# Peptides against a protein of PDB entry 4GXB: the designs that were tried, part 138

Target 1, 277 residues: chain A of PDB entry 4GXB
Amino acid sequence: VPTEEVSLEVLLSNGQKVLVNVLTSDQTEDVLEAVAAKLDLPDDLIGYFSLFLVREKEDGAFSFVRKLQEFELPYVSVTSLRSQEYKIVLRKSYWDSAYDDDVMENRVGLNLLYAQTVSDIERGWILVTKEQHRQLKSLQEKVSKKEFLRLAQTLRHYGYLRFDACVADFPEKDCPVVVSAGNSELSLQLRLPGQQLREGSFRVTRMRCWRVTSSVPLPSGSTSSPGRGRGEVRLELAFEYLMSKDRLQWVTITSPQAIMMSICLQSMVDELMVKKS

## One batch from the design tools (peptide; made by RFdiffusion4, then SolubleMPNN)

Design b2_p22_3_s1 (from b2_p22_3, 12 letters changed)
Fold by OpenDDE base, seed 2:
Structure b2_p22_3_s1 (fold): chain B 277 residues (1-277), chain A 22 residues (1-22)
Amino acid sequence: as target 1 above (277 residues)
Amino acid sequence: SLTLYDVAVFENPVFKETEEAL
């Protein structure tokens, strides 16, 4: 792509648009810096955020496709898809809520975390009780951003990334699940007909390995799965999990977001490695 | 049936094999 100056739209978690003038040849970090500058986010806080490629759903929610890599050209990455539903989103890129303390010391950082958290609650990514919701609303009305975040940090799935509904082979084959990544785990939520919500927690420290598999269905005459067009790529994330002493079991998630799930796993692993060193 | 197109495998360096992980 020829190098030229372009206007690039980057969204915050709440859908706020940030327009930046960048070069088509600018890499992810360059764009991130431009966004930070536009927001007046200090340089020392840039590393707490990343750019993500997302698909905007009909309801305005974001389906995370992948984290933009350092070598990528965000303008090219998003425009090459030739669909307006694809967006670039700025989001915090760490998992440990302890890092919120660093970010929230700055007004802009605080605002970003606040906006993200509000959005995550509104989208149901963070799980809240009725009472907690009331408390959060009260704090929101008072615009008590720090107190809001402190309360939010105690909530279930705070800091998690929620994926679109998909299918897993756990606890049974072809189980519809909602996967969330956060706090060094994958959470698989399952609601079977007539049953209560069940959650399986898979800690990263108990995953020996994981894999992403891309496959194409063979044109076999009989199994026209009604909704999958011929030739649609199937993505799976599988991880080998230590279920009990000396018992490893593979868990497989079939999802178009398998790549993003893998990125999350790697990111959580990386963060744990930093803490270990 | 599915045709395998690509596989990426990731080993986990923070995996704990011992009872401490349980």
Scores: peptide ipSAE 0.491, ipTM 0.858, DockQ to the pose 0.642
Fold by OpenDDE base, seed 3:
Structure b2_p22_3_s1 (fold): chain B 277 residues (1-277), chain A 22 residues (1-22)
Amino acid sequence: as target 1 above (277 residues)
Amino acid sequence: SLTLYDVAVFENPVFKETEEAL
């Protein structure tokens, strides 16, 4: 792509549009800085946020595809997909809620966290009781952003990224699950026939390793899986998990978001490494 | 059956080889 000045749209979690003028040759950090400048976010807070490639669903929700890497050209990355469904989203990129304290000290940072949190609650990424919902709505009506966030920080799956429904081989083969990443874990919500909703927690510190695999179905006679087109790429995330003392077991998640899940795992690992230093 | 054409493996440096790892 030739180097030229373009208008690039970056969305906040709530769908608010931020238009920035950038070069087609600008890398991820350059675009991020442009967005920060547009929002009046101070330079020392830029590192708490990242740009993500997402697919906007019919209901307006975002399906996260991947985090944009440093060497990428965001304009090229999004436009090369040739679909208006793909967007660039600004979101916080840390997991430990303790870092919220740094971000909340700034008005713009506070607003970004607030908007993200409201959106995550509305989309059901953060789980709330009826009473908690009432309290949150009251605080929202009062525009008490700090108090809202303090309450939200105590909620189940605060700071988690929720993925689209997919399939896992745990606890049973071909089990439908909803995966969420956060708090140094993968949470798998599942419902087996005749059973209540269950949640499996897989802590990152108990994962020896993980892998992402790409595969193509072999043309086998009559066993074309109904609904998968010929030549469709299947992505899987598998991790080797310490189930009990000296017992490792592989858990495999089949999802188009396997790459994003892996990115989340790496990001959580990186953050834990920083805390240990 | 499926044909595997790409694999990326990640070792976890924060893995704890104890059941108490949380």
Scores: peptide ipSAE 0.491, ipTM 0.859, DockQ to the pose 0.603
Fold by OpenDDE base, seed 1:
Structure b2_p22_3_s1 (fold): chain B 277 residues (1-277), chain A 22 residues (1-22)
Amino acid sequence: as target 1 above (277 residues)
Amino acid sequence: SLTLYDVAVFENPVFKETEEAL
């Protein structure tokens, strides 16, 4: 791609648009720095955020596709998909809420966390009771961002990334589930017919390994039209989990977001590794 | 039937096999 100056749109979690002038050849970090500069986010806080490729749904919700890698060219990555539904989103890229303290020390960082948290609550990624919702609303009306975040940090699934509804083979085959990643775990929420909402918590420290598998249906003898539509690839995330003492079991999630789930697992592992050091 | 064409496996360095993980 020839190097040209372009205007690139980057969204915040709440859908706020940030326009930056970048080169088509600018890598992920270059674009991130441009976004930070536009927002007046200090350089020492840039590392707490990342750029993500997302698909915007009809309802305005974001389906996370993947984290943009360092070597990628964000402009090319998003435009090559040739669909307006794909966007680049800025979001915090750490899991431990303790890092919020560092980010909240800066006005811009505080605003970013606040906007993200409000959005996550509105989207149902963070689970709130009626009373908690009332308290949050009161704090939001007062524009008490720090107090809002402190309360939010105590809420169920604070800091989690929620995925689209998908299918798992746990606790039974072909179970419809909603997966969320956060707090060094994968949370699988399911509602079986006639049953209460159940949640399976899979801690990363109990995962021996995980894998991402791509599969396609066997071509039936009919003329393989060369246009393998995106719809023919099945993605699965499987992890080998320590269910009990000396008992490992594979859990498999079938989801188009399997890659993103794997990225989350790796990211959580990396953060845990830093804490051990 | 489905054909697998790509598999990526990741080992977890923070895996704890001890009872403390249970």
Scores: peptide ipSAE 0.493, ipTM 0.857, DockQ to the pose 0.627
Fold by OpenDDE base, seed 4:
Structure b2_p22_3_s1 (fold): chain B 277 residues (1-277), chain A 22 residues (1-22)
Amino acid sequence: as target 1 above (277 residues)
Amino acid sequence: SLTLYDVAVFENPVFKETEEAL
């Protein structure tokens, strides 16, 4: 692609549009810096955020596809998909809520965290009780952003990334699950007919390894999945988990977001490695 | 049957093998 100046749209978690003028040859960090400059986010806080490729659903919700890598050209990455459903989103890229303290000291950082948290609550990514919802609403009406965040930090799945409904082989084969990543774990939520919501927590420190597989179903007369066209790529995330002493078991998640799940795992591992140093 | 196209494997450096992880 020839180097040209273009206008690139980057969305915040709340759907707010940030337009930046960049070169088609600008890499992810260059675009991130341009977005930061547009928002008046200080340079020392840029590292707390990343750019993500997402698919916007009909209801305006975002399905995260992947984090944009350093070597990528965001303009090319999003336009090459030839669909307006794909967007670039700015989101915080750390997992430990302790880092919120650094970000929220700045007005712009505070606003970004606030907008993200409000959005995550509205989307049901963060789980709230009726009383908590009332308290949050009151704080939102008062525009008490710091107090809002402090309360939100105590809520279940604060800081988690929620994925679209998918299928896992745990606790049994072909279980419909909702996966969330955060707090150095994968949470698998399952509701079977007539049963209560069940949650399985898989801590990253108990994963020996994980893998992403890309496969194509063979044209067989008995297509067990009528909804997937012949030749559609199937993505799976599998991790080898220490279930008990000396007992490793593979857990497999079938999801078009398997790559994003893997990126989350790597990101959580990286953060844990930093804490060990 | 599935035709395998590609596999990426990641080893976890923070994996704890000890009972302390349980």
Scores: peptide ipSAE 0.491, ipTM 0.856, DockQ to the pose 0.629

Design b2_p22_3_s2 (from b2_p22_3, 12 letters changed)
Fold by OpenDDE base, seed 3:
Structure b2_p22_3_s2 (fold): chain B 277 residues (1-277), chain A 22 residues (1-22)
Amino acid sequence: as target 1 above (277 residues)
Amino acid sequence: SLTLYDVAVFENPVFEETEKAL
């Protein structure tokens, strides 16, 4: 792509549009800096945020595809997909809520966290009781952003990224699940026939390794599953998990977001490594 | 049957093998 000046749209979690003028040759960090400048976010807080490629759903929700890497050209990455459904989103990129304290000290940082948190609650990524919802609404009406965030930090799945419904082989084969990543874990929510909603927690520290696999279904004669188009790539995330003492078991998640799940795992691992150093 | 054409494996440096991780 020839180097030229372009207008690039970057969305906040709440769908707010940030328009930045960048070069088509600008890398991810250059675009991130441009967004920060547009928002008046100070340079020392830029590192707490990242740009993500997402697919906007019909209901306006975001399906996270991947984190944009440093060497990428965001303009090219999003436009090459040739679909208006794909967007670039700014989101916080750390997991430990303790880092919120640094971000909240700045007005712009506070606003970004607030907007993200409100959106995550509205989308059901953060789980709230009726009473908690009432309290949050009251704080929102008062525009008490700091108090809102302090309450939100105590909520179930605060700071988690929620994925689209998918399938896992745990606890049973072909089990429909909703996966969320956060707090150094993968949370798998599932409902088996005749059972209550269950949650399985898989801590990153108990994962020996994980893998992402890409596969193509072989044209087997008769059992073309109706609905999977011929030639669809199947993505899977599998991790080897310490279930009990000296007992490792593979858990496999089949999802188009397997790459994003792997990115989340790596990001959580990286953060844990920093804390241990 | 599926044909696997790409695999990426990631070892976890923060993996804890001890019971304390349970």
Scores: peptide ipSAE 0.487, ipTM 0.851, DockQ to the pose 0.606
Fold by OpenDDE base, seed 5:
Structure b2_p22_3_s2 (fold): chain B 277 residues (1-277), chain A 22 residues (1-22)
Amino acid sequence: as target 1 above (277 residues)
Amino acid sequence: SLTLYDVAVFENPVFEETEKAL
């Protein structure tokens, strides 16, 4: 791609558009810095955020595809997909809510966290009771952003990324699940036939390893699974989990977002490594 | 049947094998 100046749209979690003028040759960090400058976010807070490639669904929700890597050219990465449904989103990229304290000391950082949190609640990524929802709405009406965040930090799945509905082989084969990543775990929400909603928690510290696999179904003249086209790439995330003492078991998640899930795992591991050192 | 064409494996350095992890 020839180097030229372009206007690039970056979205906040709430869908707010940030337009930045960048070069097509600008790498991820260059674009991130441009976005930060546009928002008047201090340089020392840039590291708390990342750019993500997402697919905007028909309802306006975001399906996270992957984190943009340092060597990538965000303009090229998004435009090469040749679909307007793909967007670049700015989001916080740390897991430990303790880092919110650093970010929320700044007005712009506070606003970003607030907007993200409001959006995550509205999308159902953060789970709230009726009473908690009432309290949050009251704080939102008062525009008490700090208090809103402090309450939100106590909520279930605060700071989690929620993935699109997918399939796992746990606890049963071909079990529909909703996966969320956060707090050094993968949370699998499932509803088995005739049962109530259950949540399985898989802590990262109990994962010996994980793998991402890509496969293509062989052309079969037989009934392909409803909704999957012939030759569609199948992505799977599998992790070997310590279920009990001396008992390791593989758990496999089949999802188009398997790569993003793996990125989340690696990111959580990296953060834990920093804390351990 | 499926044709596998790519695999990425990640070892977890923060894996804990001890009972405290359970």
Scores: peptide ipSAE 0.489, ipTM 0.850, DockQ to the pose 0.618
Fold by OpenDDE base, seed 2:
Structure b2_p22_3_s2 (fold): chain B 277 residues (1-277), chain A 22 residues (1-22)
Amino acid sequence: as target 1 above (277 residues)
Amino acid sequence: SLTLYDVAVFENPVFEETEKAL
């Protein structure tokens, strides 16, 4: 792509648009810096955020496709998809809520975390009780951003990334699940007909390995699964999990977001590695 | 049936095999 100056739209978690003038040849970090500058986010806080490629759903929610890599050209990455549903989103990129303390010391950082958290609650990514919701609303009305975040940090799935509904082979084959990544785990939520919500927690420290598999259905004459067009790529994330002493079991998630799930796993692993060093 | 197109495998360096992980 020829190098030229372009206007690039980057969204915050709440859908706020940040327009930046960048070069088509600017890499992810260059764009991130431009966004930070536009927001007046200090340089020392840039590393707490990343750019993500997302698909905006009909309801305005974001389906995370992948984290933009350092070598990528965000303008090219998003425009090459030739669909307006794809967006670039700025989001915090760490998992341990302890890092919130560093970010929230700055007004802009605080605002970003606040906006993200509000959005995550509104989208149901963070799980809240009725009472907690009331408390959060009260704090929101008072615009008590720090107190809001402190309360939010105690909530279930705070800091998690929620994926679109998908299918897993756990606890049974072809189980519809909602996967969330956060706090060094994958959470698989399952609601079977007539049953209560069940959650399986898979800690990263108990995953020996994981894999992403891309496959194409063979044109077998008989099983026209009605909704999958011929030639649709199937993505799977599988991880080998230590279920009990000396018992490893593979868990497989079939999802278009398998790549993003893998990125989350790697990111959580990386953060844990930093903590161990 | 599915045709395998690509596989990426990731080993986990923070995997804990011991009872402490259970």
Scores: peptide ipSAE 0.491, ipTM 0.851, DockQ to the pose 0.638
Fold by OpenDDE base, seed 4:
Structure b2_p22_3_s2 (fold): chain B 277 residues (1-277), chain A 22 residues (1-22)
Amino acid sequence: as target 1 above (277 residues)
Amino acid sequence: SLTLYDVAVFENPVFEETEKAL
């Protein structure tokens, strides 16, 4: 692609549009810096955020596809998909809520965290009781952003990334699950017919390894899954988990977001490594 | 049957094998 100046739209978690003028040849960090400059986010806080490729759903919700890598050209990455459903989103890229303290000291950082948290609550990514919801609403009406965040930090799945409904082979084969990543774990939520919501927690420290597989179903005469067209790529995330002493078991998640799940795992691992150093 | 196209494997350096992790 020839180097040209273009206007690139980057969305915040709340759907706010940030327009930046960049070169088509600008890499992810260059675009991130341009967004930061547009928002008046200080340079020392840029590292707490990343750019993500997402698919916007009809209801305005975001399905995270992947984090944009350093070598990528965001303009090319999003436009090459030839669909307006794909967007670039700015989101915080750390897992430990302790880092919120660094970010929220700055007005712009505070606003970004606030907007993200409000959005995550509205989307049901963060789980709230009726009383908690009332308290949050009151704080939102008062525009008490710091107090809002402090309360939100105590809520279940604060800081988690929620994925679209998918299928896992745990606890049984072909279980419909909702996966969330955060706090150095994958949370698998399952509701079987007539049963209560069950949650399985898989801590990253108990994963020996994980893998992403891309496969194509063989044209077999028995169309077992009518909804996936012949030749559609199937993505799976599998991790080998220490279920008990000396007992490793593979857990497999079938999801078009398997790559994003893997990115989350790597990101959580990286953060844990930093803490150990 | 599925045709495998690609596989990426990641080893976890923070994996804990000890009982403390259980």
Scores: peptide ipSAE 0.489, ipTM 0.849, DockQ to the pose 0.602

Design b2_p22_3_s3 (from b2_p22_3, 10 letters changed)
Fold by OpenDDE base, seed 1:
Structure b2_p22_3_s3 (fold): chain B 277 residues (1-277), chain A 22 residues (1-22)
Amino acid sequence: as target 1 above (277 residues)
Amino acid sequence: SLTLHVVAEFENPVFEETEAAL
């Protein structure tokens, strides 16, 4: 791709648009720095955020595809898909809420966390009771961003990424689930017919390994299920989990976001490694 | 039949087998 100056749109979690002038040859870090400069985010806080490739749904929700890697060219990565539904999003890229303290010390950092948190609540990524919602709204009306975040930090699934509805083989085969990643775990929420909402928590420290696999269904002659087009690649995330003492079991999640889930796992592992060091 | 390809596999360096992890 020839090196040209272009205007690149980067979205915040709430859909706010940040336009930056970059080169088509600028790598992820270069673009991130440009976004930070545009927002007046200090250099020492840039590392707390990352750029993500997402697919915007019809309802405006974001389906996370992957984190942009350092060697990537964000302009090329998004434009090569030739679809307007794909966007680049700026989001915090750490898991431990303790790091919020560092980010909140800066006005711009505070605003970014606040906007992201409001959006995550509105999208149902963070789970709130009616009373908690009332308290949050009161704080929002007062524009008390710090107090809002402090309350939000206590909420269920604060800091989690919520994925699109998918299928897992746990607790039963072909079980519909909603997966969320955060706090060094994968949370699998399921509602079986006639049952209450159940949540399975899979802590990263109990995962021996994980893998991403792709499969192509071979045209078996007879049951062409009409809806899945011939040749769609099926992505799966599988992890080997310590269910009990000396009992390892594979859990498999079938999802187009399997790659993103794997990236989240690696990111959580990396953060835990830093804390141990 | 499904053709399965492993795209990536990762071992977890923070894996713990301790009772505290259970």
Scores: peptide ipSAE 0.483, ipTM 0.836, DockQ to the pose 0.635
Fold by OpenDDE base, seed 4:
Structure b2_p22_3_s3 (fold): chain B 277 residues (1-277), chain A 22 residues (1-22)
Amino acid sequence: as target 1 above (277 residues)
Amino acid sequence: SLTLHVVAEFENPVFEETEAAL
């Protein structure tokens, strides 16, 4: 792609549009810096955020595809998909809520966290009781952003990334689940027919390893895979989990977002490594 | 059915094997 100046749209979690003038040759960090400058986010806080490629759903929700890597050209990455449903989103890129304290000290950082958190609550990524929701709405109406965040930090799945409904082989084969990543874990929520909502928590520290598998079904004459078109790429995330002492078990999640899940795992691992150093 | 698989595997450096991690 020839180097030229272009207008690139970057969205916040709430769908707010940030337009930046960048070069088509600008890498992810260059674009991130441009967005930061546009928002007046200080340089020392840029590292707390990342750019993500997402697919905007019909309801306006974002399905996270992947984090943009440093070597990527965001303009090319998004436009090459030739679909307007794909967007670039700015979101915080750390997991430990303790880092919120650093970000919240700055007005712009505070606003970004606030907007993200409001959106996450509205989308049901953060789980709230009716009373908590009332309290949050009250704080939102008062525009008490710090207090809002402090309350939100106590909520279930605060800081988690929620994925689209998918399938896992846990607790049984072909189990429909909703996966969320956060707090150094994968949360698998499932509701089987006639059963209550169940949640399985898989702590990263109990994962020996994980893998992403891309597979294409060979044209074997008879097997219509239910719900997937013939020849569609199947992505899976599998991790080997320490279920109990000396008992490892593989858990496999079948999801188009398997790559993003793996990115989240790696990111959580990286953060834990920093804490252990 | 036979499928072609491409796999990327990651070892976890923060994996804890001890009972204390359970």
Scores: peptide ipSAE 0.481, ipTM 0.832, DockQ to the pose 0.611
Fold by OpenDDE base, seed 2:
Structure b2_p22_3_s3 (fold): chain B 277 residues (1-277), chain A 22 residues (1-22)
Amino acid sequence: as target 1 above (277 residues)
Amino acid sequence: SLTLHVVAEFENPVFEETEAAL
């Protein structure tokens, strides 16, 4: 692609559009810096955020595809998909809520975290009780962003990334689940027929390894379920988990977002490594 | 039958032999 100046749209978690003028040859960090500059986010806070490729669903929700890598050209990455459904989103890219303290010290950082958190609550990514929701709404009405965040930090799945409904082989084969990544874990929420909502917590520190696999169903003459066309690539995330002392078990999640899940795992691992150093 | 391809595999450097919480 020839180097040209282009206008690139980057979305915040709440769908707010940030238009930046960049070169088609600008790498992810260059674009991120441009977005930061447009938002008046200080340079020392840029590292707390990343650009993500997402698919905007019909309801306006974002399905995270992957984090844009440092070597990527965001303009090319998004435009090459030739679909308006794909967007670039700015989101915080750390997991430990302790880092919120650094970001919240700046007005723009605070606003970004606030907007993201509001959106995550509205989308049901952060789990709230009715009473908690009332409290949050009250704080929102008062525009008390710091207090809002402090309360939100105590909520279940604060800072988690929620994935689209998918399938896992745990606790049983072909279980419909909702996976969320955060707090150094994968949370698998499932509702079996006639049962209450259950959640399995898979801590990253108990994962010996994980892998992403791609499979293509061989055309078996049997009637493919009408919704998944013959020949669709199936992505899976599998991790080997320490279920108990000396007992490792593979857990497999079948999801188009398996790559993103793996990226989250790696990111959580990286953050944990930094803390151990 | 499925053709399985490993796209990526990662060993976890922060793996700890501790009991799991499910």
Scores: peptide ipSAE 0.483, ipTM 0.837, DockQ to the pose 0.542
Fold by OpenDDE base, seed 5:
Structure b2_p22_3_s3 (fold): chain B 277 residues (1-277), chain A 22 residues (1-22)
Amino acid sequence: as target 1 above (277 residues)
Amino acid sequence: SLTLHVVAEFENPVFEETEAAL
């Protein structure tokens, strides 16, 4: 792609559009800096956010595809897909809520966290009781952003990224699950026939390793993956988990978002490594 | 499947030998 000045749209978690003028040759960090400048986000807070490639669903929900890498050209990465469904989204890129303290001390940072959190609650990524929802709405009406965030930080799945419904081989073969990544874990929500909804927690520190695999199904075969057509590439995330003392077991998640799940795992591992150092 | 490819495999440097429960 020749080097040209272009207008690039970057979305916030709530769907707010940020238009930036960049070069087609600008790398991810250059675009991120342009977005930060447009928002008046200070330079020292830029590192708390990242750009993500997402697919916007018909209902306006975002299906996260991957984090944009440093060497990428965001304009090329999104436009090369030749589909208007693909968007670039700005989102916080850390897991430990302790880092919220650094971000929320700045007005713009506070606004970004607030908007993201409101959106995550509205989309059901953060789980709330009826009473908690009432409290949050009251704070939202008062525009008490700091208080809103402090309450939200105590909620189940705060800071998690929720994936599209998919399939796992645990606890049973071809079990429909909803996966969420956060707080150094993968949360698998599942409902078995005749059973109540339950959550399985897979802590990253108990994963010996993980892998992403791709396969092409047999043409005559059907995929059990929601929203997958026949003949489409099947992606899987598999991790070897310490179920009990000296007992490792592979768990496999079949999902088009397997790559994004792996990116989340790596990101959580990286953050844990930083905290451990 | 017709083809199977390992796209990437990662060893976890923060793996701890601790019992887990679902």
Scores: peptide ipSAE 0.483, ipTM 0.834, DockQ to the pose 0.545

